# Peptides against a protein of PDB entry 6KZJ: the designs that were tried, part 15

Target 1, 71 residues: chain A of PDB entry 6KZJ
Amino acid sequence: SPDLLSEVSEMKQDLIKMTAILTTDVSDKAGSIKVKELVKAAEEEPGEPFEIVERVKEDLEKVNEILRSGT

## One batch from the design tools (peptide; made by RFdiffusion4, then SolubleMPNN)

Design b1_p12_3_s3
Fold by OpenDDE base, seed 3:
Structure b1_p12_3_s3 (fold): chain B 71 residues (1-71), chain A 12 residues (1-12)
Amino acid sequence: as target 1 above (71 residues)
Amino acid sequence: MLGKLLALEKKL
């Protein structure tokens, strides 16, 4: 539904913004972010953009560790 | 979870 796609699109934009904060990458498309607000939202509701990005980074680091260790 | 995120990204 259009409403669901709009909501998911907004969430995706927030994910991109949080990724820009949590990485050294700078993107002209990141825009202005209320970091404290996003952190608070992630603390209250699992699955908010900040928590998703943090878990994705953790999972990628685990994968990288497995690949390096051969275990 | 990453796979689901990538699947959603493809739908946008």
Scores: peptide ipSAE 0.034, ipTM 0.603, DockQ to the pose 0.098
Fold by OpenDDE base, seed 2:
Order: sequence, then structure tokens, then C-alpha cells
Structure b1_p12_3_s3 (fold): chain B 71 residues (1-71), chain A 12 residues (1-12)
Amino acid sequence: as target 1 above (71 residues)
Amino acid sequence: MLGKLLALEKKL
């Protein structure tokens, strides 16, 4: 439904914001998330619902890697 | 955010 896609899109935006907060003090190491790339991906056409979900999943995995690397 | 993720999970 349109409501589900809007909810996924909003969640993706929240993930980008959290990633930006978590990476503010992270050095430009080869394994650091490129926040700029995540922002660009949010500004691009999200594509079909499946592609949106896959991008959100990828963003979640990246956030998880940040959290694990900080432990 | 986590609440929205859980809401998404319930709708899938």
C-alpha cells in the first residue's frame, strides 16, 4: 500500500540520520559508512517496493556494523 | 526508528 511505502521511506530516512550521528566521530577508514552515499540514495528514485526494502536492509546492516565496531 | 521497524514487520 502507499502507506507501507511511506513508512519504509520514513524508516530509511531515520536510518540515514542515525548513521550520520554514529559516524560523526568515525575516521575515514576504508570500512566506514559513506554517509554522503546514503543521502544520495535517499534522494534518488527509490524504485519498486522490493528495491526500497533491500536498500533499507542494507542501511540497517551498515548501522549494525558501526555499532559492532564501536564495542 | 525501532518502533517503525516493528510496525513494518507487522505489515509484511
Scores: peptide ipSAE 0.070, ipTM 0.682, DockQ to the pose 0.072
Fold by OpenDDE base, seed 5:
Structure b1_p12_3_s3 (fold): chain B 71 residues (1-71), chain A 12 residues (1-12)
Amino acid sequence: as target 1 above (71 residues)
Amino acid sequence: MLGKLLALEKKL
């Protein structure tokens, strides 16, 4: 189903937003406006990047446990 | 354990 792929896609989008915030010159008025917009957009997303990463991590840990146990 | 893997696959 597309649910996990949608979560990963959302995580990617959030990471792109964070990268844009860190790489923009905040001293420029135009840059400052863009950073604020990106921060607001990131805060409005249904799940912080960390929460999405933790969901993916939990799923990968389940897979690893199954592969290691052979069950 | 296998059931959890199948559940993960269905979520993809």
Scores: peptide ipSAE 0.040, ipTM 0.583, DockQ to the pose 0.055; fails the geometry check
Fold by OpenDDE base, seed 4:
Structure b1_p12_3_s3 (fold): chain B 71 residues (1-71), chain A 12 residues (1-12)
Amino acid sequence: as target 1 above (71 residues)
Amino acid sequence: MLGKLLALEKKL
């Protein structure tokens, strides 16, 4: 469905933005973005981009541990 | 999880 594709594309864009926020030092004055408000809004609803990014981060950490251990 | 999201996007 075109509408569902648009929703997924928007969610993907939000995931990219959230990833950028979470990977940058929040101490860096990176623009007028209210980082704390975006984080809170993304934590309020299950399945929001923040929660997905956090799960991806956890998955990447596990992958890193596997690569580091050689197991 | 990322793989599941990409699979969903490809199915739409």
Scores: peptide ipSAE 0.040, ipTM 0.618, DockQ to the pose 0.137

Design b1_p12_4_s1 (from b1_p12_4, 5 letters changed)
Fold by OpenDDE base, seed 3:
Structure b1_p12_4_s1 (fold): chain B 71 residues (1-71), chain A 12 residues (1-12)
Amino acid sequence: as target 1 above (71 residues)
Amino acid sequence: VMDILKRLLALE
C-alpha cells in the first residue's frame, strides 16, 4: 500500500535524524534537526524513532559486553 | 556501537 510505504519512509527519516542527535558525527543536514521537537514526540508515543534507536543502542552495548567478557 | 550509528547516519 502506498500509505504504508509513506509511513515507513517517514519513520526511516526520523530514525536517521535521531541517530544524528545520538552521535558526534556531523552531517550537512544536522542543522535542520529540531532536537527539542523530536525528543518531545518520542516521549509521547512508545516506539517512536528516538526510543527505537536508544533501545537498539543499549542492546548492542550489552552484546558487545557479552562478547568481550565471554559471559 | 558508535560505528554502527555512524553507518545509519550515512544512509541520509
Scores: peptide ipSAE 0.116, ipTM 0.625, DockQ to the pose 0.105
Fold by OpenDDE base, seed 1:
Structure b1_p12_4_s1 (fold): chain B 71 residues (1-71), chain A 12 residues (1-12)
Amino acid sequence: as target 1 above (71 residues)
Amino acid sequence: VMDILKRLLALE
């Protein structure tokens, strides 16, 4: 239903915001470390908060597609 | 869908 799609979209948006906060917080503390390197380091550790958020985001996107298609 | 939901729950 449109209501379920809206709820999933809101959840995805919240996860995007959390991802942005995590990346900016790490960047502010990292000093001379490049943002790309920090993101890569987070990607190498699936248990890190950034990777958890990204995985949940991906799963929510898949749920949204399924709900949209009805299959 | 069920596999996705199981994965989501496993993150907690």
Scores: peptide ipSAE 0.086, ipTM 0.695, DockQ to the pose 0.072
Fold by OpenDDE base, seed 5:
Structure b1_p12_4_s1 (fold): chain B 71 residues (1-71), chain A 12 residues (1-12)
Amino acid sequence: as target 1 above (71 residues)
Amino acid sequence: VMDILKRLLALE
């Protein structure tokens, strides 16, 4: 349904924002990563939001595990 | 962590 596609697209956007925050936090030298540019890239990304969300979700779970374990 | 973040950015 169009409602489900809209919800998945919103989830993608949120995950991209989280990625931007993490990239700026882990690298004081990565001050070059503009959050606005990442958001724009997300909006222009052609394809299926579900596939992107699933990949991002998996990677964020790995990040969370590393942060919790300290390794 | 940095490698994962780079991969995340490559999805866009």
Scores: peptide ipSAE 0.140, ipTM 0.701, DockQ to the pose 0.183
Fold by OpenDDE base, seed 2:
Structure b1_p12_4_s1 (fold): chain B 71 residues (1-71), chain A 12 residues (1-12)
Amino acid sequence: as target 1 above (71 residues)
Amino acid sequence: VMDILKRLLALE
């Protein structure tokens, strides 16, 4: 449904905003990803909801593995 | 973790 697709897109935007705050220390360094540019690009090119969910799921699984292993 | 965060930020 269009409401579910909108919810997934909003979730992506929230994750990007939180990530931007956490990556500000590296984004200001030479050769690093520019946070402001990536946030703007994400707003202009939201992508397909299914592709967004699969990428987020994969990255969250990797975070979980790091937390469980302690490394 | 930082590499994952960079990838999350680059989601398009």
Scores: peptide ipSAE 0.143, ipTM 0.695, DockQ to the pose 0.217

Design b1_p12_4_s2 (from b1_p12_4 with K7R V8L R10A)
Fold by OpenDDE base, seed 2:
Structure b1_p12_4_s2 (fold): chain B 71 residues (1-71), chain A 12 residues (1-12)
Amino acid sequence: as target 1 above (71 residues)
Amino acid sequence: VMDILKRLEALL
């Protein structure tokens, strides 16, 4: 239904935003990632929702590694 | 759509 497609579209947008935030956090701590380029690439070619979720998962894993190494 | 939701649930 159009309502369900709208909900999925909103979820996709939220995942893109989460990826951008997490990528920035990882870059600020790791000092090696061009955050602006990655955020722009995610906005221009976000890919399918699954691909976005996988990027968020990878970013969460990187954040976890940084937190573990800092303790 | 349903496949997307299932993949998201698998991540959580």
Scores: peptide ipSAE 0.060, ipTM 0.559, DockQ to the pose 0.061
Fold by OpenDDE base, seed 3:
Structure b1_p12_4_s2 (fold): chain B 71 residues (1-71), chain A 12 residues (1-12)
Amino acid sequence: as target 1 above (71 residues)
Amino acid sequence: VMDILKRLEALL
């Protein structure tokens, strides 16, 4: 439905903003990460909205595992 | 972590 697509689009925009903040802090140390290019590349939908959300969820779970393990 | 963040950004 258009309402679901609007919610996914809003969530995507929020995630882009959060990711940009996280990557900028690391980029200041790594000098190699063009956050702007990554954000632009991210505007391409690699799949249907549900598939995108599931891939994001999987990556966030991996981050959580690393943080929880302390390694 | 950094590689995962790059992958996340590429999906958004």
Scores: peptide ipSAE 0.094, ipTM 0.604, DockQ to the pose 0.287; fails the geometry check
Fold by OpenDDE base, seed 1:
Structure b1_p12_4_s2 (fold): chain B 71 residues (1-71), chain A 12 residues (1-12)
Amino acid sequence: as target 1 above (71 residues)
Amino acid sequence: VMDILKRLEALL
């Protein structure tokens, strides 16, 4: 239903905001080279908060697609 | 769908 799609979209947007906060917090503390390395290290570790947020975001995108298509 | 929901539950 449109209501379910709206709820999923809101959840996705919240996760995007959390991702932005996590990436900016890392960026404020390190020079550009170190920032990229720290972000990459966080991306390689599935238990890191950033990776958790990104995986949940990806799953919500899949849910949204399924709800939109009806399949 | 069910696999996605189970994965979401595992993260909570």
Scores: peptide ipSAE 0.058, ipTM 0.604, DockQ to the pose 0.072
Fold by OpenDDE base, seed 5:
Structure b1_p12_4_s2 (fold): chain B 71 residues (1-71), chain A 12 residues (1-12)
Amino acid sequence: as target 1 above (71 residues)
Amino acid sequence: VMDILKRLEALL
């Protein structure tokens, strides 16, 4: 349904924003990863929004585990 | 962490 596609697209955008925050916070020395570059990379990534969201979700779970464990 | 973030950047 169009509602599901809209929800997935919104989730993708939120994950892009979160990734930008995490990349800027972890690297004081890496030039501000422009949210615009992340958006452009997202537009060029092959696959449906759902497939991208699932991959990002998995990677964020790994990040969360590392942060919680301190390793 | 940084490698995962770079991978996230490539996937998003």
Scores: peptide ipSAE 0.096, ipTM 0.619, DockQ to the pose 0.218; fails the geometry check

Design b1_p12_4_s3 (from b1_p12_4 with K7R V8L R10K)
Fold by OpenDDE base, seed 2:
Structure b1_p12_4_s3 (fold): chain B 71 residues (1-71), chain A 12 residues (1-12)
Amino acid sequence: as target 1 above (71 residues)
Amino acid sequence: VMDILKRLEKLL
């Protein structure tokens, strides 16, 4: 239903916001480290919160696409 | 869908 699609889309957006928060918190502590390098480092470390958030975000995006297509 | 849900469950 369109209501379920909207709920999944909202969850995806919340995970994007969490990713931004995690990136900024590390950036503020690291001072001179490039945001791109922090994102990459967080993706390369298994089990780090950023990596989990990015994977869940990707999966929710796929779910959203499936729900839109009805397949 | 089911494979995606299983992956999500594994992350939790």
Scores: peptide ipSAE 0.067, ipTM 0.632, DockQ to the pose 0.090
Fold by OpenDDE base, seed 1:
Structure b1_p12_4_s3 (fold): chain B 71 residues (1-71), chain A 12 residues (1-12)
Amino acid sequence: as target 1 above (71 residues)
Amino acid sequence: VMDILKRLEKLL
């Protein structure tokens, strides 16, 4: 459905934004983005971009540990 | 592993 594709596209864009917030050193110059509000809003609904990013980050950390240990 | 790949595919 075109409506579903639009929804997925929007979710992907939001995911990219959240990734940028979480992966960039929160240099004090990230102006006016209420990161706390965005985090809270994203935690209220299961599967929101923030939760997805955090899960992916955790999984990537596990992969990194495996690669570093060689086991 | 498969769950990680699925999540990565969703992210990309």
Scores: peptide ipSAE 0.067, ipTM 0.607, DockQ to the pose 0.128
Fold by OpenDDE base, seed 3:
Structure b1_p12_4_s3 (fold): chain B 71 residues (1-71), chain A 12 residues (1-12)
Amino acid sequence: as target 1 above (71 residues)
Amino acid sequence: VMDILKRLEKLL
């Protein structure tokens, strides 16, 4: 199993890459299968890079609340 | 908890 820190680091790198793709002219890179896959992944689930980060934050806050409350 | 962990796993 990969280390959690390595997985989170990779996720962060992917989010940065997706952000760069979405802020650049998508038309210039439309020929790259990898770019199309990343754009599709960003649009299909669970949203753009910022929305993904916000959902991760929300889920972590929920986990913390459950652990803190014991319920 | 389990549903949250599944969502996190999907994002990684």
Scores: peptide ipSAE 0.072, ipTM 0.619, DockQ to the pose 0.084
Fold by OpenDDE base, seed 4:
Structure b1_p12_4_s3 (fold): chain B 71 residues (1-71), chain A 12 residues (1-12)
Amino acid sequence: as target 1 above (71 residues)
Amino acid sequence: VMDILKRLEKLL
């Protein structure tokens, strides 16, 4: 449905925003994005973009460790 | 590795 597509699109956009927050050095130029509100909203429900991105980061770190160790 | 990749593929 168009409603479902809109919801998925919003979720994807939030995922991109959270990725930017988690990958950019929290250097002083956090633009007008209320990072605190996004982080809090993403912590309230399991499977929200923040939790997804954290899982992806963890998985990428595991892959990196395997590649570095040859295991 | 394979399980991680499968999970990532499912997410995308």
Scores: peptide ipSAE 0.057, ipTM 0.611, DockQ to the pose 0.081

Design b1_p12_4_s4 (from b1_p12_4, 4 letters changed)
Fold by OpenDDE base, seed 1:
Structure b1_p12_4_s4 (fold): chain B 71 residues (1-71), chain A 12 residues (1-12)
Amino acid sequence: as target 1 above (71 residues)
Amino acid sequence: VMEILKRLEALL
């Protein structure tokens, strides 16, 4: 049905936005209200993929800093 | 994320 196609399309768009948040540095101004809403939704539940990815990104950034500094 | 996953699950 057209309603099902619309729902799937909306969900795909939400996944694309979520992926952008997860793959880009969150320091890049998430200036969109919609991005902030998705971040909030992902933070509401402890252990959601967003929180896991942010923790992994933080750890990778620390590793990168150590490698760049040579210390 | 959970809302999207719930919507996807509802389609299965």
Scores: peptide ipSAE 0.039, ipTM 0.555, DockQ to the pose 0.091
Fold by OpenDDE base, seed 4:
Structure b1_p12_4_s4 (fold): chain B 71 residues (1-71), chain A 12 residues (1-12)
Amino acid sequence: as target 1 above (71 residues)
Amino acid sequence: VMEILKRLEALL
């Protein structure tokens, strides 16, 4: 359905936005009330882009540990 | 590792 494709597209865009927020020096962007509000909103809802990005970050850290340990 | 790759692929 076109509605489902639009919903998935919006979710992907939200993931990209959250990634940008988490990878930018939160110190420099923390002055934007809008960024803080988006992060807070993403923390309140289970499965929202923030939680997904945090899981990906954890997975990347695990990959890094595997590469360092050789296991 | 394989599970991590599958999760990353799901985001593409």
Scores: peptide ipSAE 0.049, ipTM 0.562, DockQ to the pose 0.087
Fold by OpenDDE base, seed 5:
Structure b1_p12_4_s4 (fold): chain B 71 residues (1-71), chain A 12 residues (1-12)
Amino acid sequence: as target 1 above (71 residues)
Amino acid sequence: VMEILKRLEALL
């Protein structure tokens, strides 16, 4: 359904925004740690909030792909 | 698929 696809796309966008907030908040607290290093550190620990958000984002992208393809 | 559904449910 186009309506369901739109809803999934909106959820994906929300997760992207959450990711940006997490990276910014951690970069502001960690004096001068490169955002790139923080993203990498968050990717190394499967329990970190950033990694959880990224995994859910990937899942929403998969759902979007399935809905768009009809398979 | 089941993992995707579980993660989606956790967001609701």
Scores: peptide ipSAE 0.060, ipTM 0.571, DockQ to the pose 0.087
Fold by OpenDDE base, seed 3:
Structure b1_p12_4_s4 (fold): chain B 71 residues (1-71), chain A 12 residues (1-12)
Amino acid sequence: as target 1 above (71 residues)
Amino acid sequence: VMEILKRLEALL
C-alpha cells in the first residue's frame, strides 16, 4: 500500500533523527562512552529500517548504563 | 523515542 510505504519512510526518518540526537548529545559527559565510536555511528549510512532500530537500541542501552552507574 | 515505538507497534 502506498500509505504503508509512506509510514515506513517517515518512521525511518524519525529513527535517523533519534540516532543523531543520541550519538551527538549524550557523549560529552559519559565517561564510559567513547565519543569517537558515537561519531562513527552517526557518520555511517543508517541502512535498512531494522539496522537503524538496532543502532537506536544500542544507543539507548548506553544511556541506560550511564544512568544506572551514575557516571 | 516513545512516538517511534508507537509507530513501530502500529506497523505490527
Scores: peptide ipSAE 0.062, ipTM 0.577, DockQ to the pose 0.068

Design b1_p12_6_s1 (from b1_p12_6, 6 letters changed)
Fold by OpenDDE base, seed 1:
Parts: structure tokens; C-alpha cells; sequence
Structure b1_p12_6_s1 (fold): chain B 71 residues (1-71), chain A 12 residues (1-12)
């Protein structure tokens, strides 16, 4: 980028996109980013953000089921 | 490390 501030802003936006992929449901709507490749890359490393989020989501779903059922 | 590699590729 010819402008350093513009370049930094672009990098920030890219990081936001990565975060969205790792922290939300994996949808093919992630623009030009190869979602499947990034998901695989995250799963190759135990404890990476994607795996952590999936575990947290699972736990929250269990909590939700308990709250809804009362059991 | 694979995630780090993916991030590096994205930032290129």
C-alpha cells in the first residue's frame, strides 16, 4: 500500500475476517478467504482459537439445554 | 504453527 495507515487498516480488517471465521459458525461467506483451508489449519493445532470456540459453544449449548429443560 | 502460517499468508 502506498499509504502506511491504509496498509495497517487493511491488515486489521484481514485479522477481523480471520477472527470471524474462527469464532463464528464456519460459513462459506468469508469473501476471498479460503475458509476450509483456514479451518483445517486451525484444527491442526490443539488449543487454537477455532477449537477453543467450538468447545465453548458445545458447553454453552449444554447449559442452554439444561436451562430450557429444567433438568 | 499452521494457524500462524495462515495468518502470514493472509497478511501478504
Amino acid sequence: as target 1 above (71 residues)
Amino acid sequence: SELRKALRELLK
Scores: peptide ipSAE 0.022, ipTM 0.485, DockQ to the pose 0.135
Fold by OpenDDE base, seed 4:
Parts: sequence; C-alpha cells; structure tokens
Structure b1_p12_6_s1 (fold): chain B 71 residues (1-71), chain A 12 residues (1-12)
Amino acid sequence: as target 1 above (71 residues)
Amino acid sequence: SELRKALRELLK
C-alpha cells in the first residue's frame, strides 16, 4: 500500500539523517564513507519498495562501518 | 569505547 511505502521512505530519511550526524561527528573514523552520496539518495525518488529497502540496507552497512571503526 | 557507546545511543 502507499502507506507502507511512505513508512519505509520515512525510515530511510531518518537513517540518512543519523548517518550524516555520525559521519560529521566522527569524520576521522568514517573512512571512505561519502555522506554527500547518502544525502543525494534521500532526495532521489523512492521508487518501488524493493529499491527503498536496498538503499536502506546499504546505508545501514555504512553506519555499521562507522560503529566498527569507532574507538 | 565511549565513542561507540555514544554512537549506539544515537541509533537506539
């Protein structure tokens, strides 16, 4: 339903915001993470639910990399 | 580390 798509899209946007905060606050630990690409992904048309899920999955991996590299 | 604790706190 459109409601489910909207909910997933909102989750994506929240994840991008958190990722941006983490990458800017711990830039020395962020490695090769490009926050500008994540911001662009948030501005892109969501597309089908599968595409949104794949983008969320990728962003979660980037956040996880920040957590793993942090001290 | 305290840094990782802070990051986890932001993500919870």
Scores: peptide ipSAE 0.028, ipTM 0.527, DockQ to the pose 0.026; fails the geometry check
Fold by OpenDDE base, seed 5:
Structure b1_p12_6_s1 (fold): chain B 71 residues (1-71), chain A 12 residues (1-12)
Amino acid sequence: as target 1 above (71 residues)
Amino acid sequence: SELRKALRELLK
């Protein structure tokens, strides 16, 4: 339904924002480490908040596509 | 059906 699609899309957007916050926070603490390297490191580290957020974001995107397609 | 499958995966 359009209501569910909107809700899922909103949740996905919130995850994008959370990802940005996590990246910024880690970057501020890391100092000399490049943001892009931190992002990759966080994605590769099991259990890291960024990896979790990205995994959930990916799943929500899949849900959104299914809702959009009606399957 | 695919939606339910996706939701199950999301909730793991």
Scores: peptide ipSAE 0.027, ipTM 0.510, DockQ to the pose 0.043
Fold by OpenDDE base, seed 3:
Structure b1_p12_6_s1 (fold): chain B 71 residues (1-71), chain A 12 residues (1-12)
Amino acid sequence: as target 1 above (71 residues)
Amino acid sequence: SELRKALRELLK
């Protein structure tokens, strides 16, 4: 369904945007990253609908691990 | 530092 693909893609894009904002820690110069570069790097080829869903699932699981670990 | 590294990996 094109509506489902659009919704999943939008959710992934929102997650990418939020994550990019959180990486803008200017205190660590050695680990500093360009938000624009990360956003571009996060742009994936859409692929098949199932592949998009699996990539979103993986991203959400990574976020969950970060939150659970408290690191 | 670990948080930032993890976030970078997420955006790859």
Scores: peptide ipSAE 0.024, ipTM 0.512, DockQ to the pose 0.121

Design b1_p12_6_s2 (from b1_p12_6, 6 letters changed)
Fold by OpenDDE base, seed 3:
Structure b1_p12_6_s2 (fold): chain B 71 residues (1-71), chain A 12 residues (1-12)
Amino acid sequence: as target 1 above (71 residues)
Amino acid sequence: SELRKKLRELLK
């Protein structure tokens, strides 16, 4: 439904904002990429609500992997 | 994903 898609999209945006904040705080060498640019990049990924959530999970898992391994 | 690319760029 349109309401579900809007709700999931908003949830995705919130998760990405939190991720962006965490990544900038943990990196003393954080690049010049703005938080707003990260959000825009994530919002451009199309898909059904379930696919959006799964992509967010995948991206967060990848962030966690990078933080744990340093690579 | 584009998000992963930007995150890698942010962290390097």
Scores: peptide ipSAE 0.026, ipTM 0.517, DockQ to the pose 0.048
Fold by OpenDDE base, seed 2:
Structure b1_p12_6_s2 (fold): chain B 71 residues (1-71), chain A 12 residues (1-12)
Amino acid sequence: as target 1 above (71 residues)
Amino acid sequence: SELRKKLRELLK
């Protein structure tokens, strides 16, 4: 349904925004380019809303792992 | 996923 797709899309967008904030100190222009690539990658992810949510969860867990371990 | 791959590269 359009409501479920909108909610999942918002979750993906929030993840992209968080990633952009976390990488702000790397390089302004380089960071902007990488954010665009993340947006394109997110738009290319196929699947039903449930499958997209599971991918977002896994990606968020990976972010937390990297932040916690530094690697 | 491609998103996860790009994320890892961004956060290196």
Scores: peptide ipSAE 0.027, ipTM 0.524, DockQ to the pose 0.052
Fold by OpenDDE base, seed 1:
Structure b1_p12_6_s2 (fold): chain B 71 residues (1-71), chain A 12 residues (1-12)
Amino acid sequence: as target 1 above (71 residues)
Amino acid sequence: SELRKKLRELLK
């Protein structure tokens, strides 16, 4: 269905945008505010892109830690 | 969704 494909494409784009926001400098106050707003939005809608991106980010950080530490 | 709406507003 073209409607389903459009929905999937939109979700993918949302994930990319959220990744860009979450990878901003943690010292950037504007970035921090944006993240807080996204957290609130994700709490209202469980399973939305923020929650998925956060899980992926956490997993990648764990992998990086293992590789860096050599354990 | 509300999340998508907020994302668009934050990134415009």
Scores: peptide ipSAE 0.021, ipTM 0.520, DockQ to the pose 0.115
Fold by OpenDDE base, seed 5:
Structure b1_p12_6_s2 (fold): chain B 71 residues (1-71), chain A 12 residues (1-12)
Amino acid sequence: as target 1 above (71 residues)
Amino acid sequence: SELRKKLRELLK
């Protein structure tokens, strides 16, 4: 369904944004502090990049199933 | 999630 595709697209975009933040240059002190906080949050929260990848993978599998079965 | 919300807020 279009709703599932939109959900997958949104999660993929969120994953890209999280990755970009976690890999930013630590030479900027203000940026470094924010990155450090987000790294800690990413390690402790169920919304860390790994969980996002797993959810995206699961939803892509559902999309593939819908395309094959028509359901 | 709260983490994703914080990340989006940081990128504004």
Scores: peptide ipSAE 0.024, ipTM 0.521, DockQ to the pose 0.050

Design b1_p12_6_s3 (from b1_p12_6, 7 letters changed)
Fold by OpenDDE base, seed 1:
Structure b1_p12_6_s3 (fold): chain B 71 residues (1-71), chain A 12 residues (1-12)
Amino acid sequence: as target 1 above (71 residues)
Amino acid sequence: SELREALRKLLK
């Protein structure tokens, strides 16, 4: 259903936005050259908000692909 | 169904 596909795509986009907010917040607080390292550390920590958002985003992407394929 | 399996993974 195109309506269901659109709904899933919208939820995916929202999660992408949340990911961006979380990463930018970390970057803004990082007055160090190790901004990328801090983001990586947050990504390496399971259960942190960034990790949760990324995992759910990936799951929604898989659902979206299935809906588009019709399988 | 692939869709059902994807939904299970999403909701776990």
Scores: peptide ipSAE 0.027, ipTM 0.525, DockQ to the pose 0.044
Fold by OpenDDE base, seed 3:
Structure b1_p12_6_s3 (fold): chain B 71 residues (1-71), chain A 12 residues (1-12)
Amino acid sequence: as target 1 above (71 residues)
Amino acid sequence: SELREALRKLLK
């Protein structure tokens, strides 16, 4: 469904934006994130609709694991 | 720092 794909894509993009904000602290050794670059990278990996959904699911699972582990 | 780097690598 194009509506479901659009919703998933928007959710992923929102996560990218939030992550970019959290990682822009130049005081840390990790450099700032270019939001445009991350958004472009996410848009350039569109597989089939199912593949996109599965990749987003995997990304969210990885985020959850990181948060749960406290790292 | 580790969290931020992990998130960066995850979303790019």
Scores: peptide ipSAE 0.028, ipTM 0.520, DockQ to the pose 0.065
Fold by OpenDDE base, seed 2:
Structure b1_p12_6_s3 (fold): chain B 71 residues (1-71), chain A 12 residues (1-12)
Amino acid sequence: as target 1 above (71 residues)
Amino acid sequence: SELREALRKLLK
């Protein structure tokens, strides 16, 4: 249904926002060296929140497209 | 059927 599609799409968008937060560029912020390192670690370490968010985001994108197609 | 499979993958 269109309501289910909208709900899934909203969840997908929320995960995209979370990804953006986890990968924020802190290079221009004072005292952000350690924060930048933690962001990179979150991106590269298996099982860390960044990777989890990316995997779920991709899965939700697939679900969204299926819902749009009705198949 | 495709939706069911997608949900299965999402929730595994």
Scores: peptide ipSAE 0.026, ipTM 0.525, DockQ to the pose 0.043
Fold by OpenDDE base, seed 5:
Structure b1_p12_6_s3 (fold): chain B 71 residues (1-71), chain A 12 residues (1-12)
Amino acid sequence: as target 1 above (71 residues)
Amino acid sequence: SELREALRKLLK
């Protein structure tokens, strides 16, 4: 339904915002480490907040696609 | 059915 699609899309957008917050927070504390390096390191470490968020974001995108297609 | 499977994977 359009209501469910909107809700899923909103949740996905929130995950994008959370990813940005986590990245900036880690960057501020790391000092000398580049943001891109921190992002990659977080993605490669299972259980790191960034990797978890990205995995959930991917799943929500799949849900969105299914809702859009009606399957 | 695909939606339910996707939701299951998301929630586990």
Scores: peptide ipSAE 0.026, ipTM 0.521, DockQ to the pose 0.041

